# Peptides against a protein of PDB entry 3H8D: the designs that were tried, part 124

Target 1, 122 residues: chain A of PDB entry 3H8D
Amino acid sequence: DMKRQQRFFRIPFIRPADQYKDPQNKKKGWWYAHFDGPWIARQMELHPDKPPILLVAGKDDMEMCELNLEETGLTRKRGAEILPRQFEEIWERCGGIQYLQSAIESRQARPTYATAMLQNLL

## One batch from the design tools (peptide; made by RFdiffusion4, then SolubleMPNN)

Design b2_p20_4_s3 (from b2_p20_4, 6 letters changed)
Fold by OpenDDE base, seed 1:
Structure b2_p20_4_s3 (fold): chain B 122 residues (1-122), chain C 122 residues (1-122), chain A 20 residues (1-20)
Amino acid sequence: as target 1 above (122 residues)
Amino acid sequence: as target 1 above (122 residues)
Amino acid sequence: ALSYEEILANALPMDDGIPE
């Protein structure tokens, strides 16, 4: 149902390949997740040196977080939760609207809060 | 009504006395606000060198922000809005629960979302 | 994309801007 709680999270990270490099050579990335109730609806990675990675439920399930929200521990990770707009601003800048729209049109997207909101926007 | 949107904000400030000091000698404080719909319900100031200031609607109106939320421009200030828990965590650590409780018991607090939630907690 | 486990393993401290 569309009454599910929408929660957004962000985790900064250093790429595994950079983990043992000198500090100045470690490139910081950002991992983002949108949970529609217990399950992930959208996921995103922001990298300093490559295109953003955008993922949507139904289409990209094999590449997305497979844990439910409670299993992730994100709700208990201080500073991980962000406001909806903090996710959406980056999502929009990275072409997320078009990405999700294409997934809907190709019938690859699973219905989520995100798909419903986009359909209302268009 | 208790259906009003609850929004929380935080902005850093430098004390007027430190404004023209060297950067290393400027003491940064934090100003927090909880808006229950258009109007402020709770306000808080975190200082590095003095006790926190806690303010609640009804009791401390003369010391609190007199502008409605829209007039403050806080909703348009990037990075000012925070999650409820980001406010509540500091509020709790600063003794805000006891402060608000005392204001309710003394009949000085104006009914707000904050007073209602506290009454449910006790 | 990185797995969630990889993100956790390589996570940096959260910067929430809240004073201690």
Scores: peptide ipSAE 0.448, ipTM 0.707, DockQ to the pose 0.791
Fold by OpenDDE base, seed 4:
Structure b2_p20_4_s3 (fold): chain B 122 residues (1-122), chain C 122 residues (1-122), chain A 20 residues (1-20)
Amino acid sequence: as target 1 above (122 residues)
Amino acid sequence: as target 1 above (122 residues)
Amino acid sequence: ALSYEEILANALPMDDGIPE
């Protein structure tokens, strides 16, 4: 449904394994999420020392945030929400277009705003 | 014109007097701008040690950014653009509604998206 | 991937120039 609001969020984090390390040894990561209405459509993790983790609804449901948007509290977390382009730029750089396309072709992707936009792009 | 794009920006700054100080002695401020199409409608500065500076088009033209949006380069500066709510939350907290209302009542405010939205709110 | 709960538990402050 094109009437659903598309909202994007980002949270910087320190890896759990680095929490008790000295500040210089704490490696910063970034968690990203795209919500198509109340439900997550895409999720992404950036790490300084490993490849990005890309996740899409339908294919990766068990590895993605299981909470709806309101349950996450993201809408109430100061600074968490980002502009669409802030998500898309990173998504594209990390190979997200190819990842989502492959999920569609393998019939693993659930239809979302993201799948619809990809179909418009190609 | 309701067709004009509303865009919001934020840039951190260090006070000129603190530029050569140690990092712990550099007090960070924040510069905010609202552009109604190509022209600035509102500007705001947050300082850690003085009251916020609020500026509105028409009243404060000589103290505001004199460049149109494209000339500023803000659209090309990574991380400068922010969501409308990220501007509005700070604007409201700093007394921006009252400031803009007073500028309208004194016939100093130039009509913008900001003045129109205020009229809808009150 | 980390769980959402793990992200929240290990989240860093967002810097918007104003105290929460």
Scores: peptide ipSAE 0.446, ipTM 0.716, DockQ to the pose 0.553
Fold by OpenDDE base, seed 3:
Structure b2_p20_4_s3 (fold): chain B 122 residues (1-122), chain C 122 residues (1-122), chain A 20 residues (1-20)
Amino acid sequence: as target 1 above (122 residues)
Amino acid sequence: as target 1 above (122 residues)
Amino acid sequence: ALSYEEILANALPMDDGIPE
């Protein structure tokens, strides 16, 4: 169960609305995902001009990637995979611990590796 | 024995001769290392203007990093650590499999995680 | 949040130090 492979990914992107703007007006964002086995456990978006978006499984399922890891093609996308710490460092800075904790306390979070780790930390 | 933690690192470098040149004249290289536990197992250097350098433990000890992992400070250097595949992909492109295989066959290679994996692959 | 499809459609090249 909790022996599933934990894999983390990051994709830089330009906002759809900025795609056809001049280069200087294209603002770079970052999409992050944590997969607990085949299914996403956490997702995060960094934007240069607005607060980060944090999403956790169970609570935010409908706003998160619905594809399983294999379907995403992330494992085949060069440069997309990142180390756990590269995800966690941003997650922590964005208030992810508090966000996930609140989701657990409200019983909205689906049990994942992330929830288990947080429960061990507290 | 073969349960040691495998960790991989990458650091960009500028050639010493280019350090004080204009930015456009600074050619960037890449230094890669694979540590099998505390000790280096493989090292690789990418250069923009010359062939890659491949080094394997046992054969090339005197040309490789002699510091243990902790002494290198790499674990404390942000962005230095990379995924295994990020190392292996370049290693393979540079002919690392053949290089290590030859070192094993010539009995120059010290047994490491890398040698064990190669032996399992063949 | 953007959909994964939107992310892919607007993805930038990965910067992993290796030329594409």
Scores: peptide ipSAE 0.446, ipTM 0.712, DockQ to the pose 0.635
Fold by OpenDDE base, seed 5:
Structure b2_p20_4_s3 (fold): chain B 122 residues (1-122), chain C 122 residues (1-122), chain A 20 residues (1-20)
Amino acid sequence: as target 1 above (122 residues)
Amino acid sequence: as target 1 above (122 residues)
Amino acid sequence: ALSYEEILANALPMDDGIPE
């Protein structure tokens, strides 16, 4: 159903290995998620010291959030929800368009709002 | 037209008197706007040292942004746009519901998406 | 990738749009 609500979220985090370090040594990362209805369609992690992690439904299911949107509590977490463009801008900068395109071409991507939008754009 | 796009924005500001102070003495305020299509419907200002300022279309036109949305450049200012709930939560905390309700009852409010939603809620 | 549980366990405060 292409009428599913598209919702986007972001959570800043400190790497587990940095939790016991001095504050100046706690490097901040960012976790991003796109939910197409109740299920995650895209996920992304920004790290200060390594390449971004890009994940798309179908291809990367085992590495992505397995909880439905309600189970995540993201809709109830103040400040977690972001505008679509706040997700897309970072996604694009990280090469997400090419990543998803490759997943579509290899038939690894599950059809989502994201795949549909990309296919309409190209 | 109730089909107008609702868009919300937030901009931090420093009081003019604090501009030349040390960073720790620069008290930050927040300017909020709700645009119902091209025109502002609600405006709000949070100050660190005085009560919030609440403004609604019709009643407070002379104190509100007179520019249409495109003229403001807000849609092009990175980080300025916010989710509806990010506006509404602060609006509610500041007594915005009662403020708008009073403006409706006094026939000072111009009909907007905000007035319609409030009338449906009450 | 980190699990969602790991993200939550290591999450920082969000910006809720309320001034300091």
Scores: peptide ipSAE 0.448, ipTM 0.714, DockQ to the pose 0.676

Design b2_p20_4_s4 (from b2_p20_4, 6 letters changed)
Fold by OpenDDE base, seed 4:
Structure b2_p20_4_s4 (fold): chain B 122 residues (1-122), chain C 122 residues (1-122), chain A 20 residues (1-20)
Amino acid sequence: as target 1 above (122 residues)
Amino acid sequence: as target 1 above (122 residues)
Amino acid sequence: ALSLEEILANALPMDDGIPE
């Protein structure tokens, strides 16, 4: 419930397809995740050349991380964890509020901390 | 009390003596602060060429930041805020536990969230 | 979307602010 710890993570990456290109042609992306307790609630990817990918629990389970937080090893990866606002700022800029709202309205979103917070704001 | 928000900050610095050197000769230090609500509870400095400086409220007030959190502008400086563990990991490595413990035992430490947490661990 | 495994396999160094 609302007592679950909210934790946020970010990993910069180079696209797999760019790994063998010259350094100047490697474009940096960013992977983000929000965990509501042990389970992922939101995920997003920022790419240099395409729209952001936004994913929410319930709706996008098949495309999201299926590992629980402990299994991911993210809590043990130095520099991966970020502050809540560091996630939310990007989420907001990418249209995450509207995306999650639409998922709630369509009854596709699984209840999470994120859905609860959004419902409190509307 | 224990309901006060605990916030942590980190700022890199270049030593004044190195400001006019070539970039390759500028050695970075790191300034860290823990705020227990509006007031600083712990401060530390990492230097490239000398031992870390550890400071705790009550004992080291004259050497610590005298501004309240809002006055510092740290909450508005992007990238300055860090996770609790990012502070604590360095604090522990620098001998901060022993330093704070000694300050408590000598009755020099002002009660803070940090002193309370340490007392709960001992 | 990429899997976490793919992300980690292609991860870049992160600046954790800890001096080496």
Scores: peptide ipSAE 0.388, ipTM 0.707, DockQ to the pose 0.702
Fold by OpenDDE base, seed 3:
Structure b2_p20_4_s4 (fold): chain B 122 residues (1-122), chain C 122 residues (1-122), chain A 20 residues (1-20)
Amino acid sequence: as target 1 above (122 residues)
Amino acid sequence: as target 1 above (122 residues)
Amino acid sequence: ALSLEEILANALPMDDGIPE
């Protein structure tokens, strides 16, 4: 049920290909995840030089984190967890509402807290 | 009831006496608040050059924020809201558990979410 | 999309807001 705990995480990263470059040439990205209970509901990547990547459960399962929340270790990584609004603000700016809506309408989205909230909004 | 929303906030501050000093000479403090619904339940201050200040509802009302949450504007201040654990970690390090316990035992603490959680722990 | 493994292997220090 939607009584599951909603938890959000963010990790800044340097692209693997940039790891051996000079510090000034290392492009910083941001990885985001929304877990609806133990399973990921939404995932997002911000990149400095390409469009954001948006992923939703059901539609993008093969591209998303396959681990349950406990397996990820995210809950044990200091500073990784963020407030819901810290995720949602970026999600909205990246067009996440439209992306998830499209996934629902096309019957690709798995029902999650995120889909339920959007359906309440529409 | 303990069904009230628990919200936590943190704000950095510079001591008034340091406001006109060079940036490197401005000592930074941290103000923390826990709101149990609309009313503050715990407050905490970190200082670079003096002991932490711990305050709990009922015992320290006259020293704590007198505004309800909406009146503070904290919910509208970007970056002010923090996760529960971001408050609790510092609270614990500062001896907050013992402080609140003492306030409960001395019958000075007002019942809050914080007192209830501590009583469940003990 | 990057795997979580790739993200963690290339993670930067977190800004957890803990005072210096």
Scores: peptide ipSAE 0.392, ipTM 0.703, DockQ to the pose 0.810
Fold by OpenDDE base, seed 1:
Structure b2_p20_4_s4 (fold): chain B 122 residues (1-122), chain C 122 residues (1-122), chain A 20 residues (1-20)
Amino acid sequence: as target 1 above (122 residues)
Amino acid sequence: as target 1 above (122 residues)
Amino acid sequence: ALSLEEILANALPMDDGIPE
């Protein structure tokens, strides 16, 4: 059923608002994405000064990457790709399991590899 | 034919001779391994002060990891696992393609995922 | 959430683990 390739990416960033601040005043964030085949399934942002942002396909489409994987150029960006566990560990720490579970139960989540794996976990 | 899981690992090391030196006098090396299923297929060491060491299964068994993957504990060592390209990029830079090719041609290399992929590349 | 474009425009160097 799920023969699509699962690929994960991470990009460290400085918030746009901090870009012109002194180095000591720049706050580093982390952007994460899970692609189920060509399309994003989960997205996440870590911030040092606010709660993490968790996004799942179907529910949060308007706030997630709208490009297919090839269009993003992420596969060609050196160091951007990460192992599945490098994504999942952070996802779990941020309450991603509960977030996705709630999206499934509310019938807001689009079926993806992520939703399928969660069904197997519960 | 090749349904075994391919997994790659990297571990930094300090030479024994440098272990008790001041931090500024320690030379850091890198140990790399490619496992084709449970057994090692390729091994590599980077050093700051000498040529890289390249090893391939069959030819270099006596100098390679003798433990199966589970016995190594590498799968449980945080940060040790790397993406395939993180291994291959260094392997290629160090002349690994030519090394493995020569081992195949001399009939010293054991057939592995690495040998199979090289056949497809040439 | 930031767009991917915004993330990339403000991206930091990534540690790809390649030894120097």
Scores: peptide ipSAE 0.393, ipTM 0.703, DockQ to the pose 0.776; fails the geometry check
Fold by OpenDDE base, seed 5:
Structure b2_p20_4_s4 (fold): chain B 122 residues (1-122), chain C 122 residues (1-122), chain A 20 residues (1-20)
Amino acid sequence: as target 1 above (122 residues)
Amino acid sequence: as target 1 above (122 residues)
Amino acid sequence: ALSLEEILANALPMDDGIPE
């Protein structure tokens, strides 16, 4: 189980509502995903004008990517893949540890590499 | 031996001659390094105005980083570390496979993860 | 949260650090 490859991705984007605005009025967001093997384990969105959105497998399945990693095409998107620490640094900064911990404690989190690592840390 | 962690780094640089020029006249280069455990295995430099420089351990030791990985501080430099493929894509594009192969055939290359991978590929 | 499809549809160029 814990032999699954952990892969992380990041995509900068412009909000759909800003797509047709002048360049100076387009606000950049960041989409992040952690895949534990073929399936998403964590997802995160950074926005310039609202709090980050944090999502974890099990708890937030309905809001998270439903495609397996290969189906996403992320592995083939140049520049999308990032190092684990590039994800984790932002995750931690955004309160992801507490969010995942709360999901574990509430029995909402699906066991993933992320939950295992957190439980080893705490 | 092949259990050593493979870590890759990239640092942009401005040519010394351009350092005091206006921003629009500063041409950016890129310095790349592959560390096989604590020691550099491959180095590469991209320049806007000359061919890439490729260097491999054993052959080019006198021109390569003489510091071990920890001494470089690269692991602590934000944004310096890159994914293996981010290095390999550029390495391949710049003729690194042929360069390393030639170094192996000439008995100039020190055995590294890079030499092992190449020999498995060919 | 946005779907991946929406993200990709509105994606900006990646800064992959490869000189143009």
Scores: peptide ipSAE 0.390, ipTM 0.710, DockQ to the pose 0.692

Design b2_p20_5_s1 (from b2_p20_5, 11 letters changed)
Fold by OpenDDE base, seed 4:
Structure b2_p20_5_s1 (fold): chain B 122 residues (1-122), chain C 122 residues (1-122), chain A 20 residues (1-20)
Amino acid sequence: as target 1 above (122 residues)
Amino acid sequence: as target 1 above (122 residues)
Amino acid sequence: MKAEAEARQKELRELIANTP
């Protein structure tokens, strides 16, 4: 639904094991989120020492942020919001298109802006 | 989205406390669900000895069915599917319109067919 | 599974909350 605002966010995370290490030894990961209106549509995690994690609404609800956008406070965190392409570029590189497509085909994906866009491309 | 099929279901449940009682002493409750496509939009529970429970997607996700429609097997249970009005009549009587409206106003409701219909009425 | 999910959500909430 085009009336819903699409917003994208990225925040860093430090591994618990590295939490108390010197800054130079802290390996930074990244947490990404795509919100289709108030609700998350896609989530992605880049880790310094393991493969990226891709999550899509419907399929991976239990592993994704359960908070609505306003509850997260992400819109109020400076530097957290990113451009759509900044999300999509990483998403694509991580195999997100195939991941979402498979979720759609298996009827596990909840309809979102992301599913709609993908279906328009196919 | 009109392309998504709206389907409604009702199944009985017996209270755990009454599970091992004689049938005549088992008070039957009713579990209702509205699925907007594969995903639940509204859930409702009628209890024999407490107020009805109303649940809407987004606000009450943790208390609602976590399975998609196909996973529930409801479409394959004879007598489980009900007409839209059979759900809506009970929903309205239980204060569902106000409940959903409040969820929308508080920005807790996930957009669904139900939210869209309500907004069209207002 | 439920416990694991709750742990995951807690982690996410902490991540978001602790991000300046």
Scores: peptide ipSAE 0.266, ipTM 0.519, DockQ to the pose 0.348
Fold by OpenDDE base, seed 1:
Structure b2_p20_5_s1 (fold): chain B 122 residues (1-122), chain C 122 residues (1-122), chain A 20 residues (1-20)
Amino acid sequence: as target 1 above (122 residues)
Amino acid sequence: as target 1 above (122 residues)
Amino acid sequence: MKAEAEARQKELRELIANTP
């Protein structure tokens, strides 16, 4: 069977409390997504004022984007798609490897490209 | 890679309104689940007083069992596990093939063993 | 829990939808 494409996206978001402030007072967060084929495998949120949020398929499904890739329209948004390394660099910095590893060990992680790659690494 | 095992389960449930009635006045429903490896692929609920509920992974995740197979304890519950055909017979009678097919066509179905088998059939 | 999940999903959908 054809391999599923791995695609990564990043979009900014402004905190609800900041949305009506002057631009200089808006602190942007960043929403990241890794799609393994049509379905999200990992999600990550960087915030200016709280710890990063790491989410992996199977464990965090209810908190992750429920839309399939096509439904999101991310592929049609300019600048949304990023390189794998642009995602992985942040993922690693935020402790994503350990997070996913723990999810695998606890049998909470649904098998994805991400779990497979990690299992190959370890 | 090793193929994921397909396991099927069925457990009865009593309607909330009937739970305090005499046994003769309790009408049982039936909860069915198909697990593709650790994760649910299909769920089905038969009710005595309303239409059956069909659910497929990807489309109906929020209404389906959120626990992985091990977390459910179903594998340890006597009489819960059923044969594939015991599930499929009911699934087919309830229009499950059409339901899953529609979910695939609308790109709502997450790939599972069930989607693969259906795609092979059609 | 369901209500919280629904709220979260709504926020995500809005975030994605509102991003140009």
Scores: peptide ipSAE 0.267, ipTM 0.529, DockQ to the pose 0.283
Fold by OpenDDE base, seed 2:
Structure b2_p20_5_s1 (fold): chain B 122 residues (1-122), chain C 122 residues (1-122), chain A 20 residues (1-20)
Amino acid sequence: as target 1 above (122 residues)
Amino acid sequence: as target 1 above (122 residues)
Amino acid sequence: MKAEAEARQKELRELIANTP
């Protein structure tokens, strides 16, 4: 069960308002995803002009990618896949541990690899 | 992980069209839910005038209850909780095994207790 | 609320799809 493969991805995004601006004026954000097997467990978004967005399965399903991993095509996008630590480092910096912990405590979090790991850590 | 509590519920519903009819004219359906821990794994709806509806997590999320178990209040609704077999018997009669199997094979199914059990059965 | 969710999902799908 928790033997599912954990895979992490990151892709850049440009704000809609900046889409037609010159490259220098396109402030780039970053979209992060943690897939626990075929299904997303955590999502994170870094923005140039606002606080990071943290999302966890169960609690934030409506705001998270609804596609399974295969449907995303992320595994076939060159440079999209990142190391676990590349995700976790940012996750931790953004207060992800506390965010996920709170989601667990409030019974909003769907059990995932991430919830399991956190509950092993604590 | 698969040590999560499996709980099953059933509640009646009346068709919207029959809502204002006399009791004798209110054809009753039944709404079934299987919760794998706090989150729904399977949903099933029996109707008086059309085929049963089978729904599995991952594939049919948009049509399934989006609330976690605690949010539903089902555990506090007298007579709502049913035995596992009371769910499974109907599930099997409705072709649920084949439905879930197909969802797994097509990579539409989110891993749940139900998917695990099926894959143990087969 | 549902409309906002749908819009968000569309945005995400487009983001993912348009990433080379």
Scores: peptide ipSAE 0.266, ipTM 0.519, DockQ to the pose 0.347
Fold by OpenDDE base, seed 5:
Structure b2_p20_5_s1 (fold): chain B 122 residues (1-122), chain C 122 residues (1-122), chain A 20 residues (1-20)
Amino acid sequence: as target 1 above (122 residues)
Amino acid sequence: as target 1 above (122 residues)
Amino acid sequence: MKAEAEARQKELRELIANTP
């Protein structure tokens, strides 16, 4: 049901190796999530020292957050929620369209708002 | 999309402890799956020596088959596919309606054909 | 893979939980 609300979130993470370093020497990564209603549709991770990680529902379920939206508490974390375009811009730059397209073509992607939008785009 | 085909499967399994026993001493369990299109909606396990296990999408994703329908090869396994009622009869007897209802009420169940049908029943 | 998946989920839960 496309009436489900699409909500996007971003939170920072610090590498374990940098946990006890001086603040200026802590390199920050970013964790992104797209929730299609209560369930995650896409996850994205930006790292300071390795390539971005792209994950889509169906294909990457075991590597994505298993919590539903309410269980995450993300809606209650100040500054965590972002605008759709703030997610999509990074997603596109990281090759997300191609990644999701390949998942659809290989029949690995579970239908979500993201798969529907991509199918409208192509 | 409720236009997705609902398909049901059942395969036997032998307990690890009985693997090397004489055939007559091997107690057989049964693994059941309900696929809502390419993705599993419900899983059920009947054991000879412990209570049945009921699993529903969203709540029990980590314990359910992670493969899509095509990846399982179940559609190509002779005798594996069963009729809807063959699944539902056992599901009901094992308390599946109550189990799924509780998962919906706790907001743990991902929307599937099964959740939709239950909501029509109540 | 099961153990690896569990470890991954634990890390994700901790990340989310520890973010103020």
Scores: peptide ipSAE 0.264, ipTM 0.528, DockQ to the pose 0.284

